Peptides against a protein of PDB entry 6J54. Designs and how they scored, part 33

Target 1, 223 residues: chain A of PDB entry 6J54
Amino acid sequence: NENLFASFIAPTMMGLPIVTLIIMFPSLLFPTPKRLINNRTISIQQWLIQLTSKQMMAIHNQKGQTWSLMLMSLIMFIGSTNILGLLPHSFTPTTQLSMNLGMAIPLWSATVFTGFRYKTKTSLAHFLPQGTPALLIPMLVIIETISLFIQPVALAVRLTANITAGHLLIHLIGGATLALLNINTMTAFITFTILILLTILEFAVALIQAYVFTLLVSLYLHD
Target 2, 42 residues: chain B of PDB entry 6J54
Amino acid sequence: QFQFTGIKKYFNSYTLTGRMNCVLATYGGIALLVLYFKLRSK

## One batch from the design tools (peptide)

Design b1_p18_1 (made by RFdiffusion4)
Fold by OpenDDE base, seed 2:
Structure b1_p18_1 (fold): chain B 223 residues (1-223), chain C 42 residues (1-42), chain A 18 residues (1-18)
Amino acid sequence: as target 1 above (223 residues)
Amino acid sequence: as target 2 above (42 residues)
Amino acid sequence: MVFFIFQAVFLFVFAVAL
């Protein structure tokens, strides 16, 4: 068990935590263009950012669009860290629940406080679903209040669990494939095929989780 | 549009203001209950 | 710039949380 979780231990070099360098590394992949005509790589990146921006901002009113820069930086950060984390022998900061809670709680609190500040009546009314029978009103208000406080936890745990579980599965199946290569080549080939499919799935999950995280934060802002 | 009369005009699950008042009433009720038990425990 | 600010904030939170 200790060997399986060794990949999630924060790496240290000469007693210094390398985690700071790992978290900063994604920024090097997204250089700011200084020219009117960008290089092909930068143009593709800008195109992807514009596409995701258009899709995310389509859900928001004009006031919600003020958060576009923050939401786009968030999706790029989580997405890039998740993808870089799928590299072999790489540490993924997003596997740490502390990091994801550190992102989820401030963003959730900001959306909730902005909701209460600008739309107090609507935000308070949101704690009671429409058409609720009178006898269930007190219970549902309590449940919805608890649900609101669970949102940042659910957001952080979803991201952490999906990335962590994916990495663990890759390590487990990867170890199994290596062990089976010496026992039966046919079974090793089957497990290797599953490993490839799983790695492709994890690349998709890495991007989807970044999108879902940002989308849910944006939806809380819209409400 | 539902025409609510009396107390149902202010406390309903269909209107925005009615839902807000219901939520405030529930929180107020919980706060009063907590206050009651806190004062009774002293 | 906003991206770098997020990284700095998350680095700080992560450093405190470790």
Scores: peptide ipSAE 0.016, ipTM 0.709, DockQ to the pose 0.047
Fold by OpenDDE base, seed 3:
Formats: C-alpha cells, sequence, structure tokens
Structure b1_p18_1 (fold): chain B 223 residues (1-223), chain C 42 residues (1-42), chain A 18 residues (1-18)
C-alpha cells in the first residue's frame, strides 16, 4: 500500500535532494530572445507575458510599475512549476507550504514596508475604514491589524491547499479507477472520465493559482 | 466637504488625518494597557 | 537573468526551510 502522501515527499537521488534541479528546470523553458523574429513558441510566450503584464500593471501608477519585473517573474515561476507538477510521477514544489510561505512572507513584508515608508499616513489610515461609527473604531482597528497579518498566510495556504488537494484527488480517483478495472469495467470507465475532467480542472487551477497569487501581491502593493 | 470642529477635527473616521489619529490612539491605548498590566505584575 | 535570480532566491529560502 503506497502512502497517499508519497508524492509529496521531496525526492532524493543518491542521498542528495534533487529539489534544486526541479525548481531550476522551469527556467530552461523560457529562453531569452536573441533574434528580432523569434520562433513560434517564444513569440507566443512573449505575447502572453506582454498581455499579462499589461493587465496587471494597468492598475498601478508609474512607481508601482517598477514591480512589474518581479511580479512577472513570480507568475512565470509559479505557473511553470505548477504545470510541470501535473506531469505523472513529478514532484510539485508548490505543494510544500514552506516554499509558498517563503515566497508570500517576503513579498507581503516588502509591500507593507514600502507602504509605510512612502505613504505612512495613508498606510496607518488604512487600518480604519471610512465612515466607521465611533464606538466600533477600536474593535475594527484590531480586526484590520489581525487581517493584515493573515494576508501572507492566506496567500501561501491558498496556493498550497489548492495544488495539494488537486494532486491528492487525482491520486485517489486514479487509484480507485485502477482498482475498479479488476471489478467492473463500466464503473472504471465512469471514474476514468471523472479523472480526465479533474485533470483538465487541475490544469486550469494551476494557471489560475499562479495568476491569483501574483494578482493579490499586486493588489497589496496598490493599497 | 466635512467641516469638523473641536476634538472631531483630529479624531474622525472620514479624514485621512483623523483616521490615522484614531489608529494611533487605539494602539497607544492598547500599549498603555499592556504596560499597566506588566507593571502591576511586578 | 531576473527570472534566474528570483528562482535562486526562492530555492535558497526553500532549501533552508526543508
Amino acid sequence: as target 1 above (223 residues)
Amino acid sequence: as target 2 above (42 residues)
Amino acid sequence: MVFFIFQAVFLFVFAVAL
């Protein structure tokens, strides 16, 4: 009986963790353009990057647009690692909460510190929504303070939970499908159809989570 | 649009400065309470 | 280049956290 969580164990080769190679592998999929007219694949990648960059930076002023390079590198990193993680027998680094917290906390802290550094008055005033009744002010300030500290945790947990739950569900239904092949072929066909639909859903989730993660970091910077 | 007079000029939920002062007053109050309990326990 | 730098930073944080 293979442990259901065996796919989430960091792989080792000859006693050395190969997680480093897995995390660096997505960079090989995005070569730097050297030609004026690039290959079809690179042209599509550049087009997607330009579209995503245009959409994300549309809400930011000129000072916020300085973060464009970081945000675009982040979405490309998370998106590529999530997509590669959907390959059979692959390890998905984004299923590790340590990795996602390691990304979320520094990015969140950078946005918060940037806000306090450049717009101290506005950042402090953000802890109190406009039009709050006087009696609710102390309670609401406390709630908003707690909310601020929950932001990086919610960002990391959202990504981790969605990817982990998806992989676990694919594994469970895949295992059930294989078991049912020996019992009832008709039921196995139904579960296999569900598995295919779920795999398509997880592919969409992998892209959406990369986008949502980057978008939320972007929105925290805008505030 | 809102003309506040007296203490409401400095402590209100509508102006940027008023909101900031309310937040600072809240944190200051909490800090004083924590300090009071810490000094009382000694 | 920037993409590689961010990957290296994330890798370092992850390697320390493991």
Scores: peptide ipSAE 0.015, ipTM 0.715, DockQ to the pose 0.047
Fold by OpenDDE base, seed 4:
Structure b1_p18_1 (fold): chain B 223 residues (1-223), chain C 42 residues (1-42), chain A 18 residues (1-18)
Amino acid sequence: as target 1 above (223 residues)
Amino acid sequence: as target 2 above (42 residues)
Amino acid sequence: MVFFIFQAVFLFVFAVAL
């Protein structure tokens, strides 16, 4: 009776939740560079940060570029937590909808409030798509308003669902592979190959979801 | 460039100002409806 | 610094939401 969802339960050690330690752990992987010439690992990290920063900030005006530090920290946080979550017997905080909502709602609200503050006319006009027939205007404004409030939820759910689904799939196929080892080694080898391919895919998904999350926040800021 | 005359100048789905006014008018209408029903229920 | 602030805030929100 293996609970497939046991890996998503918040881990406790001696009755104390260790989720705090797990979430803080990625910060240890990104030390602040102190030397002019850093080690290879830090150099690669800096290069990746510069590349992602260049891509994400290319669409933003000078005022939007002030968010660069926040967005870069966000992508590094989500990306690192997702990658670490792929380790065996690890807990991925981003599988928890509560955490992702905790990120999405404040960021979304900040972007929306910033938009209304600095671009009031444009922000209000955004609730009505261009070229809308006059008869549909009231209905569409309502729909667009509802859509705006769904954005943070959709953002959080997307991240949660994709990471959770991937972990479940790895767990299921992994369990099947172990079961098949005792039945037929040949079939177990096939399922094991699928498992390897899936794990590689999940590494890509982990990074892509971090990027998509930050990109969407960035796009909301741009509008 | 669309040349709008009359009320369409202020309420249109093509210009930024027109779109804004349409949105504000919609919210205003909803607010008035809500207010109407709230006052009617008393 | 911003990274750590995010972690702290998200931890707090997560802890309250659990």
Scores: peptide ipSAE 0.015, ipTM 0.718, DockQ to the pose 0.050
Fold by OpenDDE base, seed 1:
Structure b1_p18_1 (fold): chain B 223 residues (1-223), chain C 42 residues (1-42), chain A 18 residues (1-18)
Amino acid sequence: as target 1 above (223 residues)
Amino acid sequence: as target 2 above (42 residues)
Amino acid sequence: MVFFIFQAVFLFVFAVAL
């Protein structure tokens, strides 16, 4: 059990936590464009950023587009940290629930407060779905209020659980493949194939979770 | 257009204003209940 | 720049949450 969760322990160098350096590392992968014609890698990055920006901002009005820079930085941050975390012997900060709560709570609170500030009537009306029978109104308002407060927790737990579960599965199946190599090569080959499929899935999950996290924050802003 | 008359004009689940008023009324009711029990415990 | 600010803020919140 200790060996399985060792990859989730915050790394220390000479007794100092290097989590700060790991979190700041993705920023080095996204240099600002300095030339009219950039390198192929930077051009691909800019193209991907533009595509995601167009998709994310398509659901927002002009006032909501003010948050585009923040939302785009968020998706790039989570996406890059998740992908870098899939590297062997790397630490993924997004496996830490504290980090994800630290992102989710401020962003959620900011979206809720902006909603109440600019669209007070709509935000208050959101606690009651349309067409609700009169007898169910008090109960449903309470449920929707509780739902609102669970949103940041659900957002953080979703990201943490998906990334953590994926890493654990890779470690477990990876360990099993190594153990089976000494027992039966054919079964080891089957488990190795599953491991490859799982790693491909985790690359997809890493990107999807970044997108879903940012999308949900953006949807809360739209409401 | 739903033509609501009387109390249903202000408290309905179909209009934006009606929904808002229902929510405010529910929170107001809860607050009054909490206040009642708090004053009763003293 | 906004990316760096995000990282710094989240780092701070993460450090406080630890």
Scores: peptide ipSAE 0.016, ipTM 0.701, DockQ to the pose 0.050

Design b1_p18_1_s1 (made by RFdiffusion4, then SolubleMPNN; from b1_p18_1, 13 letters changed)
Fold by OpenDDE base, seed 2:
Structure b1_p18_1_s1 (fold): chain B 223 residues (1-223), chain C 42 residues (1-42), chain A 18 residues (1-18)
Amino acid sequence: as target 1 above (223 residues)
Amino acid sequence: as target 2 above (42 residues)
Amino acid sequence: LEKLLLEAQFLLELALSL
């Protein structure tokens, strides 16, 4: 089992952690515009960012739209890291639960505190749904409080689990294909086809999970 | 618009203020219970 | 809560479409 998880160990070179460089690498893929009309690649990137920004911030009021830059940077970071992680024998920082918790907890806390700061009454009222029978109010408030604290954990675990599971499946099926090459070429071809389909699926999952992560953060902000 | 009288005016599950008061009351009750058990063990 | 449910439904549909 340890051999299966060897690819998820943080890489180091000459005793120095190169994980920081890996985390910073996706930023190089998104250069800043310097011209009124940029190159095709930059223009496409900006167009995608604008579309996603409009979609994400359509849920929020003008006060919530202040978080647009942060949320868009977050989705770009997570999405780019997840996609780059699908490269063969690449290390994905988002597979590390510690990293995702490090992103989820502060953002969740910021959303919760922002809610309490600007909308104290509504935020406190969210612990009790409307129309609740009087006898169930104490229990429901407790459950809602617990649910609130589970949110950052669920946010981090969801992202890590989906990305990690995808990578594990790719490695397992890839290893199975290599093992079956000498045993049965036909079954190896089938497993290889499954691997290709799985990799395509993981590309989609990588983007979706990045979007879901940012969307949930934004949703918590909106309450 | 719901018109509540008496104690239901302040503790309602329908009004925003009532919901807030219910939440605060529940937290206050839990805090009092914790305080009671803490003082009892002392 | 309704918005959350709608979002959950959307995510579920998206997950099932994959």
Scores: peptide ipSAE 0.168, ipTM 0.773, DockQ to the pose 0.020
Fold by OpenDDE base, seed 5:
Structure b1_p18_1_s1 (fold): chain B 223 residues (1-223), chain C 42 residues (1-42), chain A 18 residues (1-18)
Amino acid sequence: as target 1 above (223 residues)
Amino acid sequence: as target 2 above (42 residues)
Amino acid sequence: LEKLLLEAQFLLELALSL
């Protein structure tokens, strides 16, 4: 069982945590463009960022557009780290719940406080859905309040659980493939094919989870 | 266009102000209950 | 493209449900 979770242990080299370098590495993959017409790689990256930015910020007013940089940086960070985590024997920082909580809680708090600051009446009214019977108002307000506090937890756990589960499945099927190589090569080949398909799926999951994480943060901001 | 009169004007689930007041009233009620139980224990 | 969008929507719904 320990071997299954070995990839989730914080990597250290000579007693020094290399997690910091792993976290910083994705930033090198996205250099800042300095020309009007950049290289193809940079142009594609910038194009993707623009598309995602347009989609996410379409629901926000001009005041909400101020958060575009933060939201785009967040999706780029989470997405890049998740994809890099799918490399063989790599460590994904987003598999650590502590890291995701460290991102989710401040961002959630910022969105909630921003809502209370600029939309106090609307934010308070959000605890009570429209058209609720009068007798259910107190109970529903309590439930919605609890739901609000569950949001950062759900945001962090969703990301962590999805990425962790994906990694676990890849390791399990990979291990099974290796074990079956000497037993039945045909079965091992089938298992390996499933592993490849699963890996492709996990790439998609990695991007989607990054998008969902950022989208939910944006949605909480919009209320 | 909902026309509410009396208490329903300030406490309703359809208007923004009414919803806000309901939330505040709920929190106030809970606070009073907590205060009551704390004072009762002493 | 429509099929791809539908798949993306499915994956998004799945991601939100998980």
Scores: peptide ipSAE 0.195, ipTM 0.744, DockQ to the pose 0.018
Fold by OpenDDE base, seed 4:
Structure b1_p18_1_s1 (fold): chain B 223 residues (1-223), chain C 42 residues (1-42), chain A 18 residues (1-18)
Amino acid sequence: as target 1 above (223 residues)
Amino acid sequence: as target 2 above (42 residues)
Amino acid sequence: LEKLLLEAQFLLELALSL
């Protein structure tokens, strides 16, 4: 099992954390547009950002739309890191639970505090679902309070688990393919085909998880 | 649309104000219980 | 508002299922 998790160890060179450079690398892929008509790559990026922004911020008021820049930067960061992590022998920072918690907890706390600041009555009322029988009110309020504190943990664990599971599966099937090359070439070809299909699926999962992470943050902000 | 009278007007699970009051009452009750046990465990 | 809540519930269920 140690060999399976070897790819998830934080890379270091000469004791220096290269993880910082890996985390900052995706920012280089999204340069700031300087022309009215940019090149094809920047134009596509801006178009995608606009589409995701319109879709995600459609549920928010003007005050909530102030978070558009932060949420779009978040989805671009997580999405780019997840996609880059699918490269052979690459390290994905989002596979680290510490990193995802570091993103989830501040964003969650910001959304909760924003809700209490501007919508105190609605936020407090959210702890009790509408139509609850009177006898279940105390228990349900407690459960809902606990659920609130589980939200950042669930947000981080969901992203970490999905990305990590995908990477583990790719490594397992990839390792099996290499092992079967000398045993049975035909079986190795089948496993290699499965690996290709799995990598395509993981590309989709990478984008979906980035979207889900930002969507849930947005949903918590909306209340 | 909702017709609430008496205590149900202030504590109900249908109106926004009623839900808020129920939540505050629950938190207040828990706080009082914790305070009671804290003061009792001298 | 009701429509938005229904959409939010649908998206939440989808998000939790993934």
Scores: peptide ipSAE 0.187, ipTM 0.774, DockQ to the pose 0.021
Fold by OpenDDE base, seed 3:
Structure b1_p18_1_s1 (fold): chain B 223 residues (1-223), chain C 42 residues (1-42), chain A 18 residues (1-18)
Amino acid sequence: as target 1 above (223 residues)
Amino acid sequence: as target 2 above (42 residues)
Amino acid sequence: LEKLLLEAQFLLELALSL
C-alpha cells in the first residue's frame, strides 16, 4: 500500500519542496508568439486556444468576455498539468485536493460575488425556480442555497477524484502486470494491453476534466 | 405579462421581483428563527 | 437549471465521443 500511494506524495529535494517548480513547469511549454506566422507548435497552440475561447465565451456577453483570459489560462494550466502527470514517474499536483480547492473556492466566490454585484435581482431569484408552488418556496430556497455552497466542493472533488482514480488505476494495473510476468505471461500481456487502453482513456479524461472545470466556472459566472 | 394584485404582486414565483422577495423573506424568516432560539436560551 | 443540464449533456456527449 505504501508503494501504491508513494506517487501521490509531494516530492522534495534535500527537504525542500519542489512542488512549486512542478507547477511552474507547464508555463515553459507555452511560449509567447513573436511572429505573424509562428512555428507549427505555437500555431497549433494558438489555434486550440482560439477554438476553446470561442466555445467558452459564446455563452457570455461582452461583460462576461472579460473573464476570457482567466478562463483560458485556467484550462491551459489544468490541462497541461493533467497531461504531464500521466508521464511515467511523474507527480500531478491536481491529484491534491488542497490545490483544487484552492483554485475552485476563489473562482467560485468570484463568480458568485460578480453575479450579486451586477445581477443582484437575477442572482437572488436563482434561489427560487420559476413557477414554484407557493407552499414549496421556503424548502426549495433552502435546498437551492445548499446546492450553491456545494458547487465549489463538487468542482474540486470532481477534478481530484477523476485524476486520482485514473492514476491509481494505472498504478494498480501496472503493478499487476509486473506481478503476473513471472506467473502467467499470457495474462500479463492481456493486462498490459488493458493498461495501454486505460492510459489512452486517461489522456482523454485529463483534457475533459480540465475543460469541465473551466466550463463550470464559466457557467457559474453566466448564471 | 403577469397580472398580480395584492400580496401576490410582491411575493410570487413567476416574476423576477417576486422571486427575489420570496428569497429575502425566506432568509429573513430563518434569521428571525435563529435569533429567537438564541435569545430564548439567554 | 436548463442551461446547466444542457451543458452537462454536452459534456457527457463529449466524454463519450472520446
Scores: peptide ipSAE 0.154, ipTM 0.766, DockQ to the pose 0.020

Design b1_p18_1_s2 (made by RFdiffusion4, then SolubleMPNN; from b1_p18_1, 12 letters changed)
Fold by OpenDDE base, seed 2:
Structure b1_p18_1_s2 (fold): chain B 223 residues (1-223), chain C 42 residues (1-42), chain A 18 residues (1-18)
Amino acid sequence: as target 1 above (223 residues)
Amino acid sequence: as target 2 above (42 residues)
Amino acid sequence: LELLLAQAQFLLQLAESL
């Protein structure tokens, strides 16, 4: 059913792609602090960023903490886009697999290459788990190599699938609610309640997926 | 600590260097196999 | 493997919480 996925089509204005503006819009919601004592909203945002930063960087050593800015920007971007996507009739760029691949592949490659550059021996050793029987070494190395290449795909698909599925459910339940308004008001009310609960769940999913995405990238960096 | 001698010193699954060498050997073997099949086709 | 297991467990816990 093509109508089910109509909400996932990239929006255009007079033939011009407005997706670029939509992607850039979340950046406006996070203004930089200009005063020692900022507004309450900015202070809360900075506090949240600090908390998440502390949690993310707790895994890394001093050298790995150089990626803090990048990882925090990533989580803020994905999180903000996912949350904004839950607005009525909004388009989330993160529902597009191409975008998530565009984020996952470079970050994954950067983490892998960084690992090879600074920790070559350890990175190469990760292709073979410790204590592997000698006869299983070739097969296990191949499997681990394949696993490495699956990482960016899994990262992108996980985020895309979770967000897309949530949006799809919201649209389906919303459509069902509208259809049932004139058929059975009681059932429509129940469906609407489910929709509200689902939307709350999707808010949580949006943030969690952003965190998981960033965390996995961070873990790949740490190796 | 594991003490390995001979070939096991360089190719083992317990030490970091040994694991690295095993991985490199595996990749080298695969590369040689691919090269062999490529040369065989010509 | 330990990293993968930790990731899997974390994801499973997240999935259960949702």
Scores: peptide ipSAE 0.141, ipTM 0.762, DockQ to the pose 0.022
Fold by OpenDDE base, seed 4:
Structure b1_p18_1_s2 (fold): chain B 223 residues (1-223), chain C 42 residues (1-42), chain A 18 residues (1-18)
Amino acid sequence: as target 1 above (223 residues)
Amino acid sequence: as target 2 above (42 residues)
Amino acid sequence: LELLLAQAQFLLQLAESL
């Protein structure tokens, strides 16, 4: 079992945490535009950012749109790290629950505090769904309060679990393919084909999970 | 439109103000219970 | 409730797409 999770151990070199460099690496892939018409790669990136920003911020008012920069940076960071994590023998920082909690808790706290600051009445009212029978009010308020505190945990665990599960599956099928190369080449070829299809799926999962993480933060802000 | 009178005007699950008051009342009740048990234990 | 419904619908769509 140790071999299965060996790829998820934070890499170090001579005791120095190179994971910090890995986390910072995706930022190099997104240079800032300096011209009216930039390179094709930068133009595509900006176009994608604009599309995602319009999609994410469509539910927000003017005050909520101030979060656009942060939310877009978040999705770009998580998305890029997830995609880079699918490279062979790469380490994905987002597979670490500590990292995801480190992102989720501050963002969740910011959204909750923003809600209480500007929409106090509405935020308090969200602890009680509309139309609740009077007898169920105390219990439902308690459940909703617990649900609020579960949000950052669920946000972090969801991202971690989905990315980790994908990596584990790729690792297992990849290992099985290598093991079957000397046993049955035809079976190994079939397993390898499944691995390729799985990797394609994981690329989609990587992007979707980044979107889901950012979207949920946005939805919490919207209340 | 919802028209409530009496206690239902202040505590209801349909209006925004009513929901807010219900939540505050619930938290207040829990706080009082915690305070009661804390003072009782000492 | 609307937030929960939106989350549920999104997760269902995600589950169907994956």
Scores: peptide ipSAE 0.137, ipTM 0.758, DockQ to the pose 0.022
Fold by OpenDDE base, seed 3:
Structure b1_p18_1_s2 (fold): chain B 223 residues (1-223), chain C 42 residues (1-42), chain A 18 residues (1-18)
Amino acid sequence: as target 1 above (223 residues)
Amino acid sequence: as target 2 above (42 residues)
Amino acid sequence: LELLLAQAQFLLQLAESL
């Protein structure tokens, strides 16, 4: 019952929140380079960051490329936290909807306001698709306006739901596997195999969701 | 290129300016309707 | 529309990569 959701409770020690330390921990895994030729681990990290940066910023103009640092830091943060959250008995901060909303809303608002500031005419025109029949203009404008306001919610919920559902499923199947060990070892083995496959999938999902989150923020910036 | 005359020049769904004006007109209309209902309730 | 198309293309590429 409550044990199923115990992994989603914010950890505290002696009444002090450890969540802050957990959120800051991934930063230790990505040290800043100090040499021209760094260690293999750091070199791989830099290579991955460069590749991801090239892919994400290819759709942006030079003005949009100024956001590259923020977007890369965002994907690294979300990706690292999601992967670390898949460790046994770990707490994933990104499963908390409050955290994801706290990231999504400011970033979304920044992109929208930036669009209105530098591309006012184009941004306003986006509320009406090109070639719309005249009779449908009012309704379509309203729908597009609603769609705009749903974007931050969809962004936060998508990340939260995917990560939370994955964690929940791993815990449930893991718990079932442990329970079946004393009942039927054969079925427990099958369940364990499914658990392994699921964990591999969740590793992929963790990275994909981080990428999608960052990409959508980038796309909103591009409009 | 699209060549519009009259009101269609300012309010059309094909040009950037036309689309912008249509959006502004729609928001303005909604705002006026809301204002009307609020003032009527007084 | 461009945003939607970009999203669709990304999802398709993602689906192909998986």
Scores: peptide ipSAE 0.105, ipTM 0.743, DockQ to the pose 0.020
Fold by OpenDDE base, seed 5:
Structure b1_p18_1_s2 (fold): chain B 223 residues (1-223), chain C 42 residues (1-42), chain A 18 residues (1-18)
Amino acid sequence: as target 1 above (223 residues)
Amino acid sequence: as target 2 above (42 residues)
Amino acid sequence: LELLLAQAQFLLQLAESL
């Protein structure tokens, strides 16, 4: 059991945390363009960012479009870290709940406070859905208040749980394939095929979770 | 357009202002209850 | 509630796309 979770331990060399380097590494994959017509790789990246930006900011007005840079940076960060975490023997920082909470709580707080600052009436009214019977108003307001505070927790746990579960499955199936190599080669081959399919799925999950995380933050901003 | 009169004008679940007032009233009520129990224990 | 429903529907659509 300890071997399964070994990949989730923060890597250190000589007592120095390598986690900082791992977190900073994805930033190197996205250089800033300097030309009107950039390299093919940069052009593809810009195109993807533009597409995601258009999709994400379609929900927001001009005031919400101010958050475009933050949201795009967030999705790029989470997406890149998640994908890199799928590399063999790699450490994914987003598997750490502490990191995800560290991202979720400030962003959530910023969205909530921004809502209260510029849309105070609407934000307060959001605690009570329209058309609620009068007798249920107090209870529903309490529930909605609790729901608001659960949002950052759910945001962090969702990301962490999905990525962590994916990693665990990869390790378990990988370990099973190795164990079956000397027992039944055919079964080992089948298990290996499943592992490949699972890894592909996890790549998709990595991107989806990054998108969902960013989208939810954006949605909370829109209220 | 919903036309409410009396208390329903200020406390309703349909208008934005009404919803806001309901939320504030709920929080105020809870605060008063908490205050009451704290003062009762003294 | 609309927010929650939208989130749930979106997640379901994502799950179906996988």
Scores: peptide ipSAE 0.162, ipTM 0.753, DockQ to the pose 0.022

